# Peptides against a protein of PDB entry 2AZE, part 26

Target 1, 148 residues: chain A of PDB entry 2AZE
Amino acid sequence: AQECQNLEVERQRRLERIKQKQSQLQELILQQIAFKNLVQRNRHAEQQASRPPPPNSVIHLPFIIVNTSKKTVIDCSISNDKFEYLFNFDNTFEIHDDIEVLKRMGMACGLESGSCSAEDLKMARSLVPKALEPYVTEMAQGTVGGVF
Target 2, 101 residues: chain B of PDB entry 2AZE
Amino acid sequence: GRLEGLTQDLRQLQESEQQLDHLMNICTTQLRLLSEDTDSQRLAYVTCQDLRSIADPAEQMVMVIKAPPETQLQAVDSSENFQISLKSKQGPIDVFLCPEE

## One batch from the design tools (peptide; aimed at target 2 L73)

Design b1_p16_1_s2 (made by RFdiffusion4, then SolubleMPNN; from b1_p16_1, 6 letters changed)
Fold by OpenDDE base, seed 3:
Structure b1_p16_1_s2 (fold): chain B 148 residues (1-148), chain C 101 residues (1-101), chain A 16 residues (1-16)
Amino acid sequence: as target 1 above (148 residues)
Amino acid sequence: as target 2 above (101 residues)
Amino acid sequence: GISREQLEKAREELAK
């Protein structure tokens, strides 16, 4: 009886761990697709323009974005060596990482929300190794969650 | 019996987790390949136009932060305190707005 | 840059 209970506890632990890993895997897949898609887009654009964009016109990864209303008053304190920043706002703000920006740009092909068109799904599949294609398909269909 | 059933379930879960680990390893490998490819990193950028497309600069101010690895970020967003703190130990932090802002 | 883990932690704190 006690042995069975111990195994049931372990079973639950493993189930939770698997669930967490599934979430992590999905995020990794989205990152991979987004990055590769971004690179592909920019490569094509530069080829068409026959030149790279001006250096100050682009923002290389990694980065984070802070957005707030234009009416928000921001006080910024910076250390002399620029190692420390302190921002004080008089209203709410949002923080987004580069991956979230890429997702909102559509670089993840809508896979993050299961809103892929046929063409989006085709693109997404083309940007991952063959072993990951079934999982991409499941993500697009919203069928991820089963234990395999 | 119950014990045998649970034992079998655990074996199946172990196999499932191993499969997940394998897929995750494939993903992390691909990401590492991207990070190690100089040309890919050169092309890993967004434009101000991209940012404008997702965050209307007419309504929102968009601040870009580029910080060295291992930079510490703390944020507070409450009715009484709205604050972001950044602390780098590996170099200066760069903060800027898009030119049209 | 700032690690995703750091940002996630910050967001978690904001959510509290």
Scores: peptide ipSAE 0.260, ipTM 0.907, DockQ to the pose 0.736
OpenDDE base, seeds 1, 2, 4, 5: peptide ipSAE 0.081, 0.096, 0.086, 0.245; ipTM 0.889, 0.891, 0.889, 0.908; seed 1 fails the geometry check

Design b1_p16_1_s3 (made by RFdiffusion4, then SolubleMPNN; from b1_p16_1, 7 letters changed)
Fold by OpenDDE base, seed 3:
Structure b1_p16_1_s3 (fold): chain B 148 residues (1-148), chain C 101 residues (1-101), chain A 16 residues (1-16)
Amino acid sequence: as target 1 above (148 residues)
Amino acid sequence: as target 2 above (101 residues)
Amino acid sequence: MISREQLEQARKELAK
């Protein structure tokens, strides 16, 4: 009986670990697709323009975005060496990391929400190694979560 | 019996986890390849137009923060306090605004 | 401290 109890504890531990890894894998896949898609887009754009964009017109990863109403009053305190910033707002704000920005741009092909068109899914599959394609398909169908 | 069933379940879970680990390794390898490719990193950028597509500067102030790795970010968003604190240990933090037009 | 006006100047610089 005690041995069974120990194994049940271990079973639960492993199930939780698998669940966490599934979530992590999905995020990694989305990141991969988003990054590759972004690079591909920009490469194509630069080829069409026959030149890179002006340096001050682009934001290289990594970055984060903070947005708030234009009416929001912002006070910023900065250390002399710019190592420390303190922002005070008089209203709510939003913070988005670069991955979230890419997702909202559609760089993850809508895979993050399972809202892929046939073309989006085709693109997503083309941006991952063959071994990951089945998982991409499952993500698009919303069938991820089973123990395999 | 119960013991045999649990033992079998654990074996199956182990196999599943190993498969999952394999897929994760493949994925992380691809990400590392991207991070190590200079040309890819050069092309890993968004434009102000991109930002305007997700957060219209006509209605929203869009601030961009570029910080060194391991920078600490603390945010408070409550009815009484709206604050963001950034602290870097590896270099200066760069902050700028996305133009409206 | 940096005011919102100062931040606006940064916006102008980015617009170059």
Scores: peptide ipSAE 0.036, ipTM 0.881, DockQ to the pose 0.030
OpenDDE base, seeds 1, 2, 4, 5: peptide ipSAE 0.022, 0.024, 0.023, 0.027; ipTM 0.879, 0.879, 0.880, 0.878; seeds 2, 4 fail the geometry check

Design b1_p16_1_s4 (made by RFdiffusion4, then SolubleMPNN; from b1_p16_1, 7 letters changed)
Fold by OpenDDE base, seed 2:
Structure b1_p16_1_s4 (fold): chain B 148 residues (1-148), chain C 101 residues (1-101), chain A 16 residues (1-16)
Amino acid sequence: as target 1 above (148 residues)
Amino acid sequence: as target 2 above (101 residues)
Amino acid sequence: GISREQLKKAREELAK
């Protein structure tokens, strides 16, 4: 009886670990798709324009953004060497990393929401190795979570 | 029996985790390849137009932060305190606004 | 850049 109980505890622990890894894998897949799609978009755009965009018009990854109302008052304290920043806001703000920005741009093909058009799903599949395609399909269908 | 069933479950979970690890390795390898490809890194950028598309600069102020790796970020967003703290260990932090602001 | 894990932690802290 005790042995069975120990194994049940271990089973639950392993299930939780697998669940965590599944979440990590999904995020990695989204990152891969987003990055590759972004690169592809920009390559195509530069080819059409026959030139790269102006240097000051682009933001290379990685980055984060902070957005708040234009009415928000922001006080900023910066160290002399610019190693430290302190921002004080008088109202709420949002922080987004570059991956989230890419997702909102549609670079992850809507896969992050588990809802893709046929075209988006086709694009997503084309941006991952063959071994990952089944997982992409499951993500699109919202069926990820089962033990495989 | 119960013991045999649990033993079998654990074995199946082990196999599942191994498969999962394999897929993760494939994915991380692809990401590393992207990071090591000079052309890909050159093309890994967004524009101010992109940022405008996700955050309306007519209503929102958008601040961009480019920081060295391992930069510490602390944030507080409560009714009593709204604060962001950045501490870099490897170099200066660059903060700027989109031109349309 | 800023660690994704750190940002995640920051967001978790904000959610408290």
Scores: peptide ipSAE 0.288, ipTM 0.912, DockQ to the pose 0.750
OpenDDE base, seeds 1, 3, 4, 5: peptide ipSAE 0.089, 0.285, 0.282, 0.277; ipTM 0.893, 0.912, 0.912, 0.912; seed 1 fails the geometry check

Design b1_p16_2 (made by RFdiffusion4)
Pose (drawn by RFdiffusion4):
Structure b1_p16_2 (pose): chain A 148 residues (1-148), chain B 101 residues (1-101), chain P 16 residues (1-16)
Amino acid sequence: as target 1 above (148 residues)
Amino acid sequence: as target 2 above (101 residues)
Amino acid sequence: SHLYEIQHPFATLVPL
């Protein structure tokens, strides 16, 4: 019984590591797909009607987005060297990642929630190495859990 | 008995984790190659029209933050106001708005 | 209060 207790806690410890690693694997696959999709969308757009986009109308990754109501008062304070910043808000604001932005743009082909059309899934499968194809299919069905 | 049952479980979980680590390894390698790729980095950007479908600078205000790696972001819910603090240990941080308002 | 670290190549917020 004593030895069985030790094996059980070890088993639960491993089950926790696998559960964390599955979520990490899924997020990484979505990033790989989203980044590759964004790059190819821009590579194609730069063909159509030549001259690359003006530098001010473009934002390179990595970045963070903060949005609040147009009325919301913001108070900005900056350190000399611009290493430190402080913002005060008199209302609710939202903070978003670039990956979240890319997902909302549909760059991950709806795979973040299994919301893929046949074309979306085909697109997602082609942007990932063959070894990762089964796991992409698992993500598309939502049958990722059960903890294997 | 139960001891063999748990030992067999530990073997399944060991093999499963080795497989997961392998796939993660392939996955992070793909991401590393993308970060080492100059043409991809040059093309890894979003337009102002992109940031619109997720929050347009017509009704809402949109702020873009670009801080070097390892910088800290603290968000605070005071008794009366909200705050965002950014502390970069190395390198300056950049902040700007979106053109359409 | 929530404290995060910004990790790259994506600006992923990691709780501290």

Design b1_p16_2_s1 (made by RFdiffusion4, then SolubleMPNN; from b1_p16_2, 5 letters changed)
Fold by OpenDDE base, seed 5:
Structure b1_p16_2_s1 (fold): chain B 148 residues (1-148), chain C 101 residues (1-101), chain A 16 residues (1-16)
Amino acid sequence: as target 1 above (148 residues)
Amino acid sequence: as target 2 above (101 residues)
Amino acid sequence: TKLYKIVHPFAKLVPL
């Protein structure tokens, strides 16, 4: 009886760990798709333009975005070595990391929200190693959650 | 019996976790290769137009933060206080505004 | 107050 109880505890621990790893894997897949899709888009755009974009017109990864109303007053204090920044706003703001920005740009093909068309799914599958394609399919179907 | 059933379940879960670990290793390897590829890094950028597509620059000001790894960000967003604090340990932080067209 | 850490290679904000 005690042995069975110990195994039940271990079973629950493993199930929770698997669930966490599934979430991590999904995020890693989305990052890979978004990154590769972004690179591919830019490569194609530069080839069509026959030149790279102006240096001051692009923002390389990694980055963070802060947006607020144009009417918002912002006070900024910076340390001498630029290691520390303090921003004070008189109104609300939003913060977005680069991954979120890429997702909103559609670089993850809508896979993150289950809004993946057949064409989007085809693109997503093409941007991952073959071993990951079944998982991409499961993500698109919203069927990730079972233990395989 | 129950013991045998639980033992079998644990073996199956172990196999499932090993498969997940394998897939994660594939993903992390691919991401590492991309991060080490100079051409990929050169092409890993967004434009101000991209940012305007997610935040209307007619109504919103967009600030860009370039910070080293492990930089800490503290945000307070309440009716009483609106504040962002950045603390880097590995180098200087760059902040700039995305210009309007 | 929300505390985040910037994790690379992306600038992912991870809660502390």
Scores: peptide ipSAE 0.364, ipTM 0.913, DockQ to the pose 0.856
OpenDDE base, seeds 1, 2, 3, 4: peptide ipSAE 0.376, 0.262, 0.411, 0.251; ipTM 0.913, 0.905, 0.915, 0.904; seeds 1, 2, 3, 4 fail the geometry check

Design b1_p16_2_s3 (made by RFdiffusion4, then SolubleMPNN; from b1_p16_2, 6 letters changed)
Fold by OpenDDE base, seed 2:
Structure b1_p16_2_s3 (fold): chain B 148 residues (1-148), chain C 101 residues (1-101), chain A 16 residues (1-16)
Amino acid sequence: as target 1 above (148 residues)
Amino acid sequence: as target 2 above (101 residues)
Amino acid sequence: TKVYKIVHPFAKLVPL
């Protein structure tokens, strides 16, 4: 029946939309955990050191990282107003946004891989509102794909 | 029948999406609050040591880019050319090297 | 060629 056909199309559309939103939510959760964990780490470190780190030794969010071999030759062209940059490398490079950097630092507690330890999971849960804890648990065990 | 089943499925999906939206709203609110908190902003940093743990400057050159929102980044990484292009509309871009320890 | 935009508060690279 045409009606059933229309509803099937709509069903598929909604399923895809939900899937996309689930992915977005997971990323948002990881961002929240990473951010809060970073702040917590630094706060604790500064308290123990009784002072902030030297200003020239820290990089505040947001930032992007580019890394390449130390042997790579880089040519840089910069506009007068610094609105435009052009980098030419003679070899391959890698680009990492700050979120990825934080993840690699362990700030997301390994939740991004769904393989965090019990302690990491405990930390992750403690860094989100109560309403998000069940979702964090599902992320940790790789069962997020369900419809709720 | 099938029609009733599909109708019920759509209602369930609607409820699921509503719950999802609710969770997303909670999460985005938390992120906003964090971004607006001055103390959190002050403490939202990484160190060169952190970057070394990700890409060892002993072997890798590490470049840091601080750019305004909506800055366009174009990357070409192929056997023919290796290039990064940055274009900002909202302000100047700052680029610096992470020193090797 | 990959083209991204930087989205804040994190400098997330989003494909264009």
Scores: peptide ipSAE 0.430, ipTM 0.915, DockQ to the pose 0.868; fails the geometry check
OpenDDE base, seeds 1, 3, 4, 5: peptide ipSAE 0.371, 0.244, 0.384, 0.390; ipTM 0.913, 0.903, 0.913, 0.914; seeds 1, 3, 4, 5 fail the geometry check

Design b1_p16_2_s4 (made by RFdiffusion4, then SolubleMPNN; from b1_p16_2, 5 letters changed)
Fold by OpenDDE base, seed 2:
Structure b1_p16_2_s4 (fold): chain B 148 residues (1-148), chain C 101 residues (1-101), chain A 16 residues (1-16)
Amino acid sequence: as target 1 above (148 residues)
Amino acid sequence: as target 2 above (101 residues)
Amino acid sequence: SKVYKIVHPFAKLVPL
């Protein structure tokens, strides 16, 4: 019946919306874990060193990095107010946002790949509220995606 | 019947989405609290050593971009053109190189 | 060509 068809369309619509939200939640969780882990790492490091690192040696979030071969020639044009930049490269480059950097640093405990050691999983769980722990576990197992 | 089954499915999906929204609210709240915490802000940094671990400046030049929110980044990476354009509306952009150790 | 916007509190690149 037409009514059933309409409901099936709605069902599919809702499923897709939920899937999108699941993806968003996973990213938010990774951000939270990465951020907290970074803060924790730095706090511990500063305590061990009994002082903060030199100001010019650190880059506070947020940031983006661009990397390219040292042989790459880069031309840069900057507006007077520094609101606009234009970089021209003679070869390929890579762009990474700070989240990706943190992930590659291991700050997300490998959860981003759905493969965590027991220690990493323990750390990840410890960095989220209790209500999110089951979801972290599912992410680590690669079982996220089901209807809950 | 089919109608009843679909109706039940939609109800279950509604409950699932509500649970999902709840979890997202928890997570976003935590992120907000972290971003508003002065101590966390102070400690939310990476070092040049960290960046070297991602892209070794011995082999790669690493450029750092500090840009305001909503800054537009346009990237072209093709055989014909290699370009990055940055356009900020909220303030100046700071760009610097990560030195090689 | 890829166009992104920077979203805070992280500098996440979001496609435009």
Scores: peptide ipSAE 0.424, ipTM 0.914, DockQ to the pose 0.866; fails the geometry check
OpenDDE base, seeds 1, 3, 4, 5: peptide ipSAE 0.373, 0.373, 0.385, 0.394; ipTM 0.912, 0.912, 0.912, 0.914; seeds 1, 3, 4, 5 fail the geometry check

Design b1_p16_3 (made by RFdiffusion4)
Pose (drawn by RFdiffusion4):
Structure b1_p16_3 (pose): chain A 148 residues (1-148), chain B 101 residues (1-101), chain P 16 residues (1-16)
Amino acid sequence: as target 1 above (148 residues)
Amino acid sequence: as target 2 above (101 residues)
Amino acid sequence: SELRESLKEAKEALEA
């Protein structure tokens, strides 16, 4: 019984590591797909009607987005060297990642929620190495859990 | 008995984790190659029209933050106001708005 | 990496 208790806690510790690693694997796959998809969208857009986009109309990764109502008062304070910043808001604001932006743009082909059309899925499968194809299929069905 | 049952479970979980680590390894390698790729980095950008479909600078205000790696972001819910604090240990941070308003 | 982690923590603090 004593030894069994030790094996059970070890089992539960491993089950927690696997559950964390599955979520990490899924997020990484989505990033890999989203990044590759964004790059190919821009590579194609730069062909259509030549001259690369003006530098001010473009934002390179990595970045963060903050949005609030146009009315919301913001107070900005900056350190000399611009290493430190402080913003005060008199209303609700939202903070979004670039990956989250890319997902909302559909760069991950709806795979973030299994919302893939046949073409979306085909696109997602082609942007990932063959060894990751089964796991992409698992993500597309939402049958990722059960903890293997 | 149960001891063998738990031992067999530990073996299944050991093999499953080895497989997951392998796939993660392949996955992070793909991401590393993308980061080392100059042409991909040059093309890894979003337009102002992109940031629109997720929050357009017509009704809402959009702020872009670019801080070097390892920088800290603290968000605070005061008794009366909201705040965002950015502390970069190395390198300056950049902040700007979107053109359409 | 640390920035993304701190971003997740900041979102959790606001949701609290």

Design b1_p16_3_s1 (made by RFdiffusion4, then SolubleMPNN; from b1_p16_3, 6 letters changed)
Fold by OpenDDE base, seed 3:
Structure b1_p16_3_s1 (fold): chain B 148 residues (1-148), chain C 101 residues (1-101), chain A 16 residues (1-16)
Amino acid sequence: as target 1 above (148 residues)
Amino acid sequence: as target 2 above (101 residues)
Amino acid sequence: SKLRESLKEARKKLAE
């Protein structure tokens, strides 16, 4: 009885760990697709323009963004060496990392929401190694979550 | 019995986890390859137009933060306190606003 | 990346 109880605890622990790893894998796949897609887009654009964009016109990864109403008052305190920042807002704000920005740009081909067109899915599959293609398909269909 | 069933379940879960680990290793390898390719990193950028497309600068102010990878970020967003703190140990933090149209 | 992890943690706290 005690042994069975111990195994039940272990079972639950493993199930939770698997669930977490599934989520992590999905995010890793999305990151890979988004990054590669972004690079392809920019490479193509630069080739068409026959030159890179001006250095100050682009934001290289990694970055994060904070957005808030234009009416929001922001107070900023900065250390002398710029190692520390403190922002105080008088209203709510949003924080997004670069990955989320790329997703919203469509760089993940809508895979993050399972809303891929046929063309988007084709693109997504083309940007991952063969071993990951089945998982990409499952993500697109919204069928991820089963234990295999 | 119950013990045998649980033992079998655990074996199956172990196999599933190993498969996930394998797939994750493939993903992390691909990401490392991207990080090690200088040309890819050079091309890993967004434009102000990109940011404008997802965050309307007419209604929203967009602040960009470039910080060293080991920077600590803390945020509070409540009715009584709206705050973001950044602390870097490896170098200066760069903050700038996206230009409005 | 510690920054990315800290952001994740921050989001968790904000969601609580």
Scores: peptide ipSAE 0.324, ipTM 0.918, DockQ to the pose 0.775
OpenDDE base, seeds 1, 2, 4, 5: peptide ipSAE 0.318, 0.298, 0.317, 0.316; ipTM 0.917, 0.916, 0.917, 0.918

Design b1_p16_3_s2 (made by RFdiffusion4, then SolubleMPNN; from b1_p16_3, 6 letters changed)
Fold by OpenDDE base, seed 5:
Structure b1_p16_3_s2 (fold): chain B 148 residues (1-148), chain C 101 residues (1-101), chain A 16 residues (1-16)
Amino acid sequence: as target 1 above (148 residues)
Amino acid sequence: as target 2 above (101 residues)
Amino acid sequence: SSLLKSLKEAREKLAA
């Protein structure tokens, strides 16, 4: 009885660990897809334009975004060496990391929300190694969460 | 029996976790390859147009922050105060404003 | 010119 109880505890621990890893893998896959898709988009765009964009017209990863109403008053203090910044707002703001921005741009093909068209899914699959394709399919179907 | 069943379950879970680890390794490897590819990094950018798609500068001020790795970010968003504090230890922080046009 | 405006240009510096 005690042995069985110990094994059940271990079973639960493993299940939870697997669940956590599944979440991590999904995020990694989304990052991979988003990044590759972004690079692909930009490569194609530059080829069509026959030149890269001006250096000061683009923002390279990594970055974060802070947005607030245009009416929000912002006071900013910067250290002399630019190592420290302090922003004070008179109203609410939002912060987004670069991967979130990419997701909102559709670079993850809607896979993050399981809202993939057939074309989106095709794109997503094309941006991952073969071994990851089944998992991408599961993500799109919302069937991730089971034990392999 | 129960013991045998649990033992088998644990073995199956172990195999599942190993498969998961393998997939994660593949994915991580792909990301590293991308990070090591100079051309990919050159092409890893967004435009102001992209940013407008998520936060239109006509209505929202969009500030871009490029900070070195491990930069500390503290944010307070409450009725009492709204504040962002950035502290870098590895280099200067660059802040840009995305224009409306 | 830069399409991205540096925020530093319009901000106050903290005392050293």
Scores: peptide ipSAE 0.027, ipTM 0.883, DockQ to the pose 0.032
OpenDDE base, seeds 1, 2, 3, 4: peptide ipSAE 0.020, 0.021, 0.022, 0.020; ipTM 0.879, 0.879, 0.880, 0.884

Design b1_p16_3_s3 (made by RFdiffusion4, then SolubleMPNN; from b1_p16_3, 8 letters changed)
Fold by OpenDDE base, seed 3:
Structure b1_p16_3_s3 (fold): chain B 148 residues (1-148), chain C 101 residues (1-101), chain A 16 residues (1-16)
Amino acid sequence: as target 1 above (148 residues)
Amino acid sequence: as target 2 above (101 residues)
Amino acid sequence: SALRQSLKQARQKLAE
């Protein structure tokens, strides 16, 4: 029946939306863990040093990183008010946001790749509200993907 | 019948989505709390050493971009064009190399 | 943020 077909279309739509939301949720969880872990690390470090790092030695979030070979020639055009930038490279480059940097630093405890050690998983769980712990576990095990 | 089955499936999917939405709200709330906490903001930083740990400073140049949150970024990376464009309407953009570079 | 979204979009375009 036509009605059944309509519902099947809707079913597929919802399934896709759920899948997208699952991905978004995972990213949000990783961000939360990474941020909290970073803050915790820095707090501990500053406590141990009994002082904060020099102001110009740190890069506060948020930020973006552009990475390229040191041999790459970069031409930069900047507007007078610094509202606009144009970079031209003579070779390939990479762009990373702060979250990706944190992940590569291990701030997400390897959860992003499902390569958490027992200790990493423990840390990850400790950095999220109780309601999110089961999902963190699923992420670590690579069992996320089913509809619950 | 088929209609009943599909209807039931949709109800179940709705419940699942609501659960996801709830979890997402929790996450979003936590992130907001972090962003609103002054101490957390102060401690939310990486060092040049951190960047060096994930990149090879001997081979790579690392450029840091700090821009207003509503800044628009465009990038092209092809054999004929390698370009990054930044456009802000809310404030100046700051670009720099790691101080130890 | 718009910046984060635009970056994501840029990456997607680059990956295509």
Scores: peptide ipSAE 0.390, ipTM 0.921, DockQ to the pose 0.789
OpenDDE base, seeds 1, 2, 4, 5: peptide ipSAE 0.377, 0.374, 0.144, 0.313; ipTM 0.920, 0.921, 0.909, 0.918

Design b1_p16_3_s4 (made by RFdiffusion4, then SolubleMPNN; from b1_p16_3, 9 letters changed)
Fold by OpenDDE base, seed 5:
Structure b1_p16_3_s4 (fold): chain B 148 residues (1-148), chain C 101 residues (1-101), chain A 16 residues (1-16)
Amino acid sequence: as target 1 above (148 residues)
Amino acid sequence: as target 2 above (101 residues)
Amino acid sequence: SQLLKDLKAARAKLAA
């Protein structure tokens, strides 16, 4: 009885760990897809334009975005060495990391929300190694867990 | 019995976790390859047009923050205080505005 | 020219 109880505890611990790893893997997959898709898009665009974009017209990863209403008054204090910034807003703001930006751009092919068209899924699958394709499929279906 | 069943479950869970670990390793490897490829890093960028798709500068001001690794970011978003504090230890922080045009 | 404008250009600096 005690042995069974111990094993039950271990079982629950492992189940929770697996759940956490599933979430981590999904995020990693989304990052991979988003990054590769972004690079692919830009490569193609530059090839068609026969030149790279002007250096001051693009933002290289990594970055974060802060947005607020244009009516929001912002007070900004910057140290002389630019090591410190302080922003005071008179209204609410939003912060987004680069991964979130890429997702909202559609770079993750809608996989993040399980809203993949056939074309989106095809793209997503093409941007991961073969071993990850089944998991991508499951993510698109919202049925993660069948791969193992 | 119950003991045998639990033992079997644990073995199955172990195999499942190992498979997950394997997949994660594959994925991590791919991400490393991207980070190590100079051309990929050169092409890893977004434009103001991209940013407008998520926050229209016609209505929203969009700031872009380029900060060194491990930069501390503190944000307060409450009725009494709306503040962002940045502190870098590894170099200067660059902040840009995405114009409407 | 520059699509991205340096925020610093329009902001006050803290005295060193």
Scores: peptide ipSAE 0.033, ipTM 0.888, DockQ to the pose 0.032
OpenDDE base, seeds 1, 2, 3, 4: peptide ipSAE 0.022, 0.021, 0.018, 0.019; ipTM 0.881, 0.882, 0.877, 0.880; seed 4 fails the geometry check

